# Peptides against a protein of PDB entry 4N7V: the designs that were tried, part 157

Target 1, 222 residues: chain A of PDB entry 4N7V
Amino acid sequence: TLRSITSPLVAHRLKPIRQKTKKAVVSILDSEEVCVELVKEYASQEYVKEVLQISSDGNTITIYYPNGGRGFPLADRPPSPTDNISRYSFDNLPEKYWRKYQYASRFVQLVRSKSPKITYFTRYAKCILMENSPGADFEVWFYDGVKIHKTEDFIQVIEKTGKSYTLKSESEVNSLKEEIKMYMDHANEGHRICLALESIISEEERKTRSAPFFPIIIGRKP

## One batch from the design tools (peptide; made by RFdiffusion4, then SolubleMPNN)

Design b2_p25_3_s2 (from b2_p25_3, 10 letters changed)
Fold by OpenDDE base, seed 2:
Structure b2_p25_3_s2 (fold): chain B 222 residues (1-222), chain A 25 residues (1-25)
Amino acid sequence: as target 1 above (222 residues)
Amino acid sequence: DKEWEEDLKELEEKLEKELEEEIKK
C-alpha cells in the first residue's frame, strides 16, 4: 500500500513556494495544496503533461492532464484543471502515481524541516524548532557564529572557524571539547524550552479551535 | 527509480539553499 511507504503529506502552515527541476515543478500554493507538475520538453519549450494536486492534509489527490494530454506550456503557476479530472483518496491512489506522490511528500517534508514553527531568541542564540515530524529539526544559530543543527538522526556542529562535523552517538557528543559542550548545553536547553512551549501552545490551540497559533516567535535578538 | 532520486536530490539542494537564506534573515 501507499501507506506502507509514506504517510499523507502535511502542508499546513507552509508558505507558498515553487521549485523547478528537470522532471517536475513542485509548488505549495496559497491554499496550502501541493502541486506536482510533470514537465516534458518539446521543440525547446517545456510543457506540463500531468498535474497532481494534493490537498493540504495529503488525503485527496486530484490528477489531470492539461490540454487533453497534449500538455500546456509551463508557466509561473500550475495550469487550471480542465477535463478528465480524476480524484482519489490517499488510500485509493493508483500505484502508478505513488512515486509522484512520494516525490511531493519528500519535498513537503524537506520544506517542513526548514520551516520555523517556534523561533526562540536567547541571550546567545537564535533557536528554531522546525515543522517537520516526528523529531522536528532544531537549529541553533549562535550570534558568535557557531551553529548547531539537531535532527532525529544526527547533530551537526559548525564552529567559529568554519569547521563542521556530525555527531551520531551520545559517545561522540560526550567526547566534545569543553568549549563546544557549552554550546551544546545551551542548544539542548533551548530545545527543551521549545518543545515545552510547543506542547503547551498546541494544547491551547486544540482547545480553542482558532486560527493556527504557529509559527511563533519568542523574544527578540538582543 | 534512479532518475527520480536524482531529480529529488536536485530539488532538495535547491530548496535547502533557498530556505536557509530565509532562516538567516
Scores: peptide ipSAE 0.220, ipTM 0.807, DockQ to the pose 0.508
Fold by OpenDDE base, seed 5:
Structure b2_p25_3_s2 (fold): chain B 222 residues (1-222), chain A 25 residues (1-25)
Amino acid sequence: as target 1 above (222 residues)
Amino acid sequence: DKEWEEDLKELEEKLEKELEEEIKK
């Protein structure tokens, strides 16, 4: 099943973006829908031959073939749907589209990992909790040039000298030099605070049923 | 599909550069 390969993508709160590669153009629309335009080149012109439009919650996939499959010239936005549109639920998506869905999902996940959900300015750093979940990325940009990037899989450290290394276990973290541990301690504290705030704010969102509170900025650069 | 993986890598590299620059602002 598709579900065994990937979960439904989640594009809520993501800003519009459009990225072109050799094979495709991927977009997050103002509606927070995700579009994958499959591109082919003919006579030095690029044409969109197929479009997958995925709902913001990832559960509905609309597929159409511009100009009856002849293609539509590539533009600055996806072509409008044709009269012959197929609509699928996530669980009923034909297997031939699974790879393209996964492509969209990975794109969205990457965007989420770089989309600030909470920005928290401390005395020493700009801390950013990202939108990806579970295990949201957390970045700490120290004003002195040190950077710490925490993911579910690793911690990357960039020192003032430009020296960069990746930590993949707790033992490696514990073996850090004392000067780096200070940065790590600050990063961890900022992370804790962001997670706590995320929880509180999310609860208030649930209660009020208002417009999204995120993204949020806390504090200011000193 | 190797070609799709290569295309995705290109996408990821482009996106990483663009979004990191925005975060630094």
Scores: peptide ipSAE 0.225, ipTM 0.811, DockQ to the pose 0.506
Fold by OpenDDE base, seed 4:
Structure b2_p25_3_s2 (fold): chain B 222 residues (1-222), chain A 25 residues (1-25)
Amino acid sequence: as target 1 above (222 residues)
Amino acid sequence: DKEWEEDLKELEEKLEKELEEEIKK
């Protein structure tokens, strides 16, 4: 099943973006829907031959073939569906489209990992908790140039000198120089605070059933 | 599929660069 490969993508609260590659153009629309445009080149012109439009919650996939399958010239936005439209639920998506859905999903997940959910300014750094889940990315941009990037899988450190390295185990973290540990301690504290705030804000959001509270900015740059 | 993986890698590299620049602002 598709579900065994990936979960439904979640594009809520993501800003519109459009990225072109050799094979496709992928977009997050203003509606927070995700579009994958499959591109073919004919006579030095790029045409969109197929479009997957995925709902913001990832559960509905609309597939259409622009211009009756003849293709539509690539533009600055996905072509509007006119004919040859099919609508599928996530669990009923034909296998032939699974790879394209995965492509969209990975794109969205990457965007989420770079989309601020909580921005927290401390005395020493700009801390950012990202939208991806589970295990949201957390970035700390120290004003002196040090950067720490925490993911579920690793911690990347960029020192003032520009030296960068990746830590993948607790033992490696514990082996850090004392100077770097100070930055790590600050990063961890900022992370803890952001996670706590996320929990509290999410709970209030649930109770009020109001417009999304996120993204949120706490404090200001000194 | 190697072709899709290569395309996705290109996408990820482009996207990462673009989004990191936005975060740094």
Scores: peptide ipSAE 0.223, ipTM 0.810, DockQ to the pose 0.549
Fold by OpenDDE base, seed 3:
Structure b2_p25_3_s2 (fold): chain B 222 residues (1-222), chain A 25 residues (1-25)
Amino acid sequence: as target 1 above (222 residues)
Amino acid sequence: DKEWEEDLKELEEKLEKELEEEIKK
């Protein structure tokens, strides 16, 4: 099943973006829908032959073939849907489209990992909790130039000199020199605070049923 | 399948680079 490969993508609160590769153009629209445009080249011109438009919650996939399948010239935005439109739910998506959906999903997940959900300014750093899940990325930009990037899988440290290294185990973290441990301690504290705030704010969102509270900024740069 | 994986890797690399630059600003 498609579900065994990926979960429905979630594009809520993401800013519009458009990226082109050899095979496709992927976009997040202002409506928070995600579009995959399949691109073919003919006579030195690129044409969009197929479009997958995915709802912001990932559960509805609309597929259409511009210009009756002849293709539409690639532009700065997806072509408008034609009269020949197919609509599928996530669980009913034909297998032939699964790779394209996965393509969109991975794109969205990457965007989410770089989209601030909570920005928290401390005395020493700008802390950012990202939108991706589970295990949202957490970045700490210290004002003195040190950077710490935490993911579900690793911790990356960039020192003032530009030296970069990755930590993948608790043992490696514990083996850090004392100077770096201080930064790590601060990063961990900021991370804890952001997670706590996320929980509290999310609960309030649920209760109020109002517009999204995220992204949110706490404090200001000193 | 292999072609799509390669294209996806290209997309991810390109996107990651662009988004990192935005965060630095």
Scores: peptide ipSAE 0.226, ipTM 0.813, DockQ to the pose 0.478

Design b2_p25_3_s3 (from b2_p25_3, 8 letters changed)
Fold by OpenDDE base, seed 5:
Structure b2_p25_3_s3 (fold): chain B 222 residues (1-222), chain A 25 residues (1-25)
Amino acid sequence: as target 1 above (222 residues)
Amino acid sequence: DEEWEEFLEELDKKLEEELEKEIEE
């Protein structure tokens, strides 16, 4: 099943973006829907031959073939749906579209990893918890130039000198210089706080059923 | 926004290297 290889993409709270590649254009719309436009070149003109439009919650996929499958000239936005639109739920998406859905999903996940959910200013750093899940990216920009980027897979450290390195195990983290450990300790504390706030705010958001609370900014830059 | 531009460049690279090749026509 598609679910066995990916979860429904989540594009909520993401800002519009349009990224063109050789074979496709992927977009997040103002509606927070995600579009994959498959592009073909003919006579030095690019045409959109197929569009997958995915709902913001990833659960509904609308597929259409612009201009009756003849293609529509590539523009600054996806072409409008035409006749013979197919609509699928995530669990009913034909296998032939799974790869394209995964493409959209990976794109969204990447965007999410760079989309602030919580920005937390401390005395020493700007901390940012991102939207991606599970294991949201966490970035700490210390005002003195040190940067720590935590992902589910690694921790990247950029020192004041510009020296950068990646840590992929607890052993490597434990082997850090004492000076760097101080930054790491602060980063970890900021991370803990952001996760706690995320939990609390998400619960309140669920209760109120109002406009989304995220993204949020806690504190101010000194 | 320099950070945004860097992100876009990273995104473009990742899409080309990791995602684009997976699309079959």
Scores: peptide ipSAE 0.025, ipTM 0.588, DockQ to the pose 0.060
Fold by OpenDDE base, seed 2:
Structure b2_p25_3_s3 (fold): chain B 222 residues (1-222), chain A 25 residues (1-25)
Amino acid sequence: as target 1 above (222 residues)
Amino acid sequence: DEEWEEFLEELDKKLEEELEKEIEE
């Protein structure tokens, strides 16, 4: 099943973006829907031959073939759906479209990993918890130039000198120089706080059913 | 603004390296 490969994409709270690649154009629309335009070149002109439009919650996929399958000239936005539109639920999406959906999903996940959900200013750093899940990226930008980037897979450290290295295990973290450990400790504390705040705010958001509370900014740069 | 541009550049690179290959496979 498609679900065994990927979960439904989640494009909520993401800003509109349009990225052109060689074979496709991927977009997050103002509506927070995601579009994958399959591009083919013919006579030095790019044409959109197929469009997957995915709902913001990833559960509905609308597929259409512009200009009766002949393709529509690539423009600054996806071509409008015409006739011969197919609509599928996530669980009923034909297998032939799974890769394209996965493409959209990975794009969205990448955007989410760079989309601030919580920005927290401490005395020493700007901490940012991102929108991606599970295991949201967490970035710490210390005002003195040190940077720490935590992902589910690794921790990247950029020192004041510009020296960069990646930590993939607890043993490597424990082997850090004492001065770097101080930064790591601060980063970890900031991370803990952001996660706690995320939980509390999300619960309140659920209770009130109001407009999204995120993204939020807590504190001020000194 | 600069951070956003850097993000877009990184995104483009990742899309080309990871996503385009996946479609071709």
Scores: peptide ipSAE 0.024, ipTM 0.581, DockQ to the pose 0.076; fails the geometry check
Fold by OpenDDE base, seed 1:
Structure b2_p25_3_s3 (fold): chain B 222 residues (1-222), chain A 25 residues (1-25)
Amino acid sequence: as target 1 above (222 residues)
Amino acid sequence: DEEWEEFLEELDKKLEEELEKEIEE
């Protein structure tokens, strides 16, 4: 099943973006829908031959073939759906479209990993919890130049000297120099606070059924 | 923003690799 390969993509709160590659254009629209445009070149002109439009919650996929499959000239936005529109749920998406959906999902996940959900200013650093899940990326930019980037898989450290290294196990974290451990301790505390705030704010959003509270900024740069 | 440009470049590379695999199938 598609679900065994990927979960429905989530594009909520993401800013509009359009990324062109050689064979496709992927976009997040103002509506927070995601579009994959399949591009073919003919007579030195690029045409959109197929479009997958995915809802912001990833559960609905609308597929259409511009100009009856002849293609529509590539423009600054996806062509509007006109004829021969197919609509699928995530669980009913034909297998032939799974790779294209996965492409869209990976794009969204990458964008989410670079999209701030919570920005928290401490006395020593700018902490940023990102939108991706599970295990949201967490970045700490210390005002003195040290940077720590935490992901689900690793921790990257950039020291004041510019020296960069990646930690992939708890043993490697424990073997850090004492000076770096101080930065790590601060980063971990900031991370804990951001996760706690995320939980509290999300619960309030659920209760009030209001507009999204995220992204949010806590504190100010000293 | 240099960080954003690097991100887009990485994204392009990853997306092209994944899409080429799909089109070749």
Scores: peptide ipSAE 0.023, ipTM 0.588, DockQ to the pose 0.056
Fold by OpenDDE base, seed 3:
Structure b2_p25_3_s3 (fold): chain B 222 residues (1-222), chain A 25 residues (1-25)
Amino acid sequence: as target 1 above (222 residues)
Amino acid sequence: DEEWEEFLEELDKKLEEELEKEIEE
């Protein structure tokens, strides 16, 4: 099943973006829908042959073939669906479209990993908890130039000199120089606070049933 | 924005090297 390969994508709260690659253009629309435009080159012109439009919650996939399958010239936005439209639920999506859906999902997940959910200014750093899940990315930009990027898989450190390295185990973290440990301690504290705030705010969102509270900014740069 | 440029570079790399290959297969 498709579900065994990926979960429904979640594009809520993401800003519009359009990214062209060699064979596809992927977009997040103002509506927070996700579009995959499959591109074909013919006579030195690019055409959109197929479009997958995925709902913001990932559960509905609309597929259409512009210009009766002849293709529509690539433009600055997806072509509008006119005719020959197929609509599928996530669990009923034909297997031939699974890779294209996975493409969209991975794109959205990447965008989410770079989309601030909580921005928290401390005395020493700008901390950012991102939208991706599970294990949201967490970035700490120290005002003196040090950067720490935490993911579910690793911790990347960029020192003042520009020296960069990746930590993948607790042992490696424990082997850090004392001066770097101070930055790591601060980053960890900021991360803990952001996670706590995320939980509290999310619960309030659930209760109020109002407009989203995220993204949120806490504090101000000194 | 330098952060955005880095993001786009990462995106292009992942999409070209991984995702587009999966579509071709």
Scores: peptide ipSAE 0.025, ipTM 0.571, DockQ to the pose 0.060; fails the geometry check

Design b2_p25_3_s4 (from b2_p25_3, 8 letters changed)
Fold by OpenDDE base, seed 4:
Structure b2_p25_3_s4 (fold): chain B 222 residues (1-222), chain A 25 residues (1-25)
Amino acid sequence: as target 1 above (222 residues)
Amino acid sequence: DEEWEEDLKRLEEELEKELEKEIEE
């Protein structure tokens, strides 16, 4: 099943973006829908031959073939749906489209991992909790140039000198120099605070059933 | 599919650079 490969993508609260690759153009629209435009080159011109338009919650996939399958010239936005539109639910998506959906999902997940959900300014750093889940990325940009990037899988450290390294275990974290541990401690504190705030704010959102509160900025850069 | 993985890898590299600039600003 498609679910065995990926979960439905979630594009809520993501800013519009359009990124061209060799095979495709992937976009997040103002509507928070996600479009994958499959591109083919013919006579030195790029044409969109197929479009997958995925709902913001990932559960509905609309597939169409521009210009009756002849293709539409690549433009600055996805071509409008034409005749012969197919609409599928996530669980009913034909297998031939699974790779393309997975592509969209991975793109969205990447964008989410770089999309601020909570920005928290401390005395020493700009802390950012990202939108991806589970295990949201957390970045700390210290004002003195040190950077820490936490993911579910690793912690990346960039020192003042520009030296960078990746930590993949607790033992490696514990082996850090004392000076770096101070940065790590601050990062961990900021992370804890952001997670706590996320929980509190999310609960208030649920209670009020109002517009989303995220993204949110807490504090000011000194 | 190796071709899609290569395309995705390039996308990831380009997108990471672009989004990092946005975070820095």
Scores: peptide ipSAE 0.031, ipTM 0.667, DockQ to the pose 0.570
Fold by OpenDDE base, seed 5:
Structure b2_p25_3_s4 (fold): chain B 222 residues (1-222), chain A 25 residues (1-25)
Amino acid sequence: as target 1 above (222 residues)
Amino acid sequence: DEEWEEDLKRLEEELEKELEKEIEE
């Protein structure tokens, strides 16, 4: 099943973006729908031959073939749907489209990992909890130039000199120089606070059933 | 499949650069 390969993508609260590669253009629209435009080249002109438009919750996939399958010239936005549109649920998506859906899903997950959910300014750093899940990315941008990027899998440190290294275990974290540990301690505190606030705010959001509370900004840059 | 993975890798590399700039602003 498609579900065994990927979960339904979640594009809620994501800003519009458009990114092109050799094979496709992937977009998040103002509607928070996700579009995969499959690109083919003919006589040095790029054409959109197929479009997958995926709902913001990932559960509905609309597929159409622009210009009766002849394709439309690649533009700055997806071509409008044609009259011949196929609509599928996630669980009923034909296997021939699974790779394209996975492509969209990975794109969205990457965007989420770079989309602020909570921005928290401390006296020393800008801390950012991202939208991706599970294990949201957490970035700390110290005003003196040090950067720490925490993911579920690793911690990346960029020192003032630009020296960069990755830590993949607690043992490696514990082996850091004392100077770097101070930055890590601050990062961890900011992370704890963001996670706590995320939980509290999410609960209030659930109770009120109002417009999304996220993204939020806490504090201000000094 | 391999060709798609290579294309996705390029997408990810380019996207990371752009999104990091956006976060810094």
Scores: peptide ipSAE 0.031, ipTM 0.659, DockQ to the pose 0.554
Fold by OpenDDE base, seed 1:
Structure b2_p25_3_s4 (fold): chain B 222 residues (1-222), chain A 25 residues (1-25)
Amino acid sequence: as target 1 above (222 residues)
Amino acid sequence: DEEWEEDLKRLEEELEKELEKEIEE
């Protein structure tokens, strides 16, 4: 099943973006829908032959073939759906579209990993909790030039000198130089605070049923 | 901002290198 490969993509709160590759253009629209445009070249012009438009919650996929399948000239935005429109739920999506959906999903996940959900300024660093899940990326930009990037899989450290390395186990973290451990301790504290704030704010969103509170900025750069 | 622009460039590179194969298959 498609669900065994990926979960429905989540594009809520993401800013509009358009990225072109050799064979496709992927977009997040103002509506927070995601579009995959399949591109072919003919007579030195690029045409959109197929479009997958995915709802912001990933559960509805609208597929259409511009200009009756003849294609529509590639533009700065997806062509509007006109003819030959098919609508599928996530669980009813034909297998022939699964790779295209997976492409969209992975793109959205990458965008989410680079989209601030909480920005927290401490005395020493700018801390950023990202939108991706599970295990949101957490970045710490120390004002003195040290950078720490935490993911579900690793921790990347960039020292003042520009020396960069990746930690993949707790033992490697424990083997850090004492100076770097101080930065890690601060990063971990900032991370804890951001996660706590995320929980509190999310609960308030649930209670009030208001517009999204995220993204949010806590504090200011000194 | 510049940070976002750098991230976008990285995303583009990642898409071209890693995700283009997914849509091709």
Scores: peptide ipSAE 0.030, ipTM 0.654, DockQ to the pose 0.047
Fold by OpenDDE base, seed 2:
Structure b2_p25_3_s4 (fold): chain B 222 residues (1-222), chain A 25 residues (1-25)
Amino acid sequence: as target 1 above (222 residues)
Amino acid sequence: DEEWEEDLKRLEEELEKELEKEIEE
């Protein structure tokens, strides 16, 4: 099943973006829908031959073939759907479209990993919890120049000197110099706080059913 | 912004390879 490969993409709260690649154009629209335009070149002109339009929650996929399948010239936005539109749920998406959906999903996930959900200013650093899930990226930008980037897979440290290294295990973290451990401790505390706040705010958001509370900024840069 | 662009580029390259067969069909 498609679900065994990827979960439905989530484009909520993401800013519109349009990214052109050689073979496709992927867009997050103002509506927070995601479009994948499959591009082919013919006579030195790029044409959109197929479009997957995915709902913001990833559960509905609309597929259409511009200009009766002949393709539509690539423009600054996806071509409007016309006739011969197919609509699928995530669980009913034909297998032939799974890779294209996965493309969209990975793009969205990348965007989410760079989209602040919570920004928390401490006395020493700007902490940022990102939108991606599970295991949201967490970045700490210390005012003195040290940077820590935590992902589900690794921790990257950039020291004041510009020296950069990646930690992939607890043993490596434990082997850090004491001065770096201090930064790591602060980063971890900031991370804990952001996660706690995320939980509390999300619960309140659920209860009120109001407009999205995120992204939020807590504190101020000293 | 630079880090973002690099990450996107890496993703693009990876995803283009994955979709190559599908897009060509």
Scores: peptide ipSAE 0.028, ipTM 0.632, DockQ to the pose 0.055

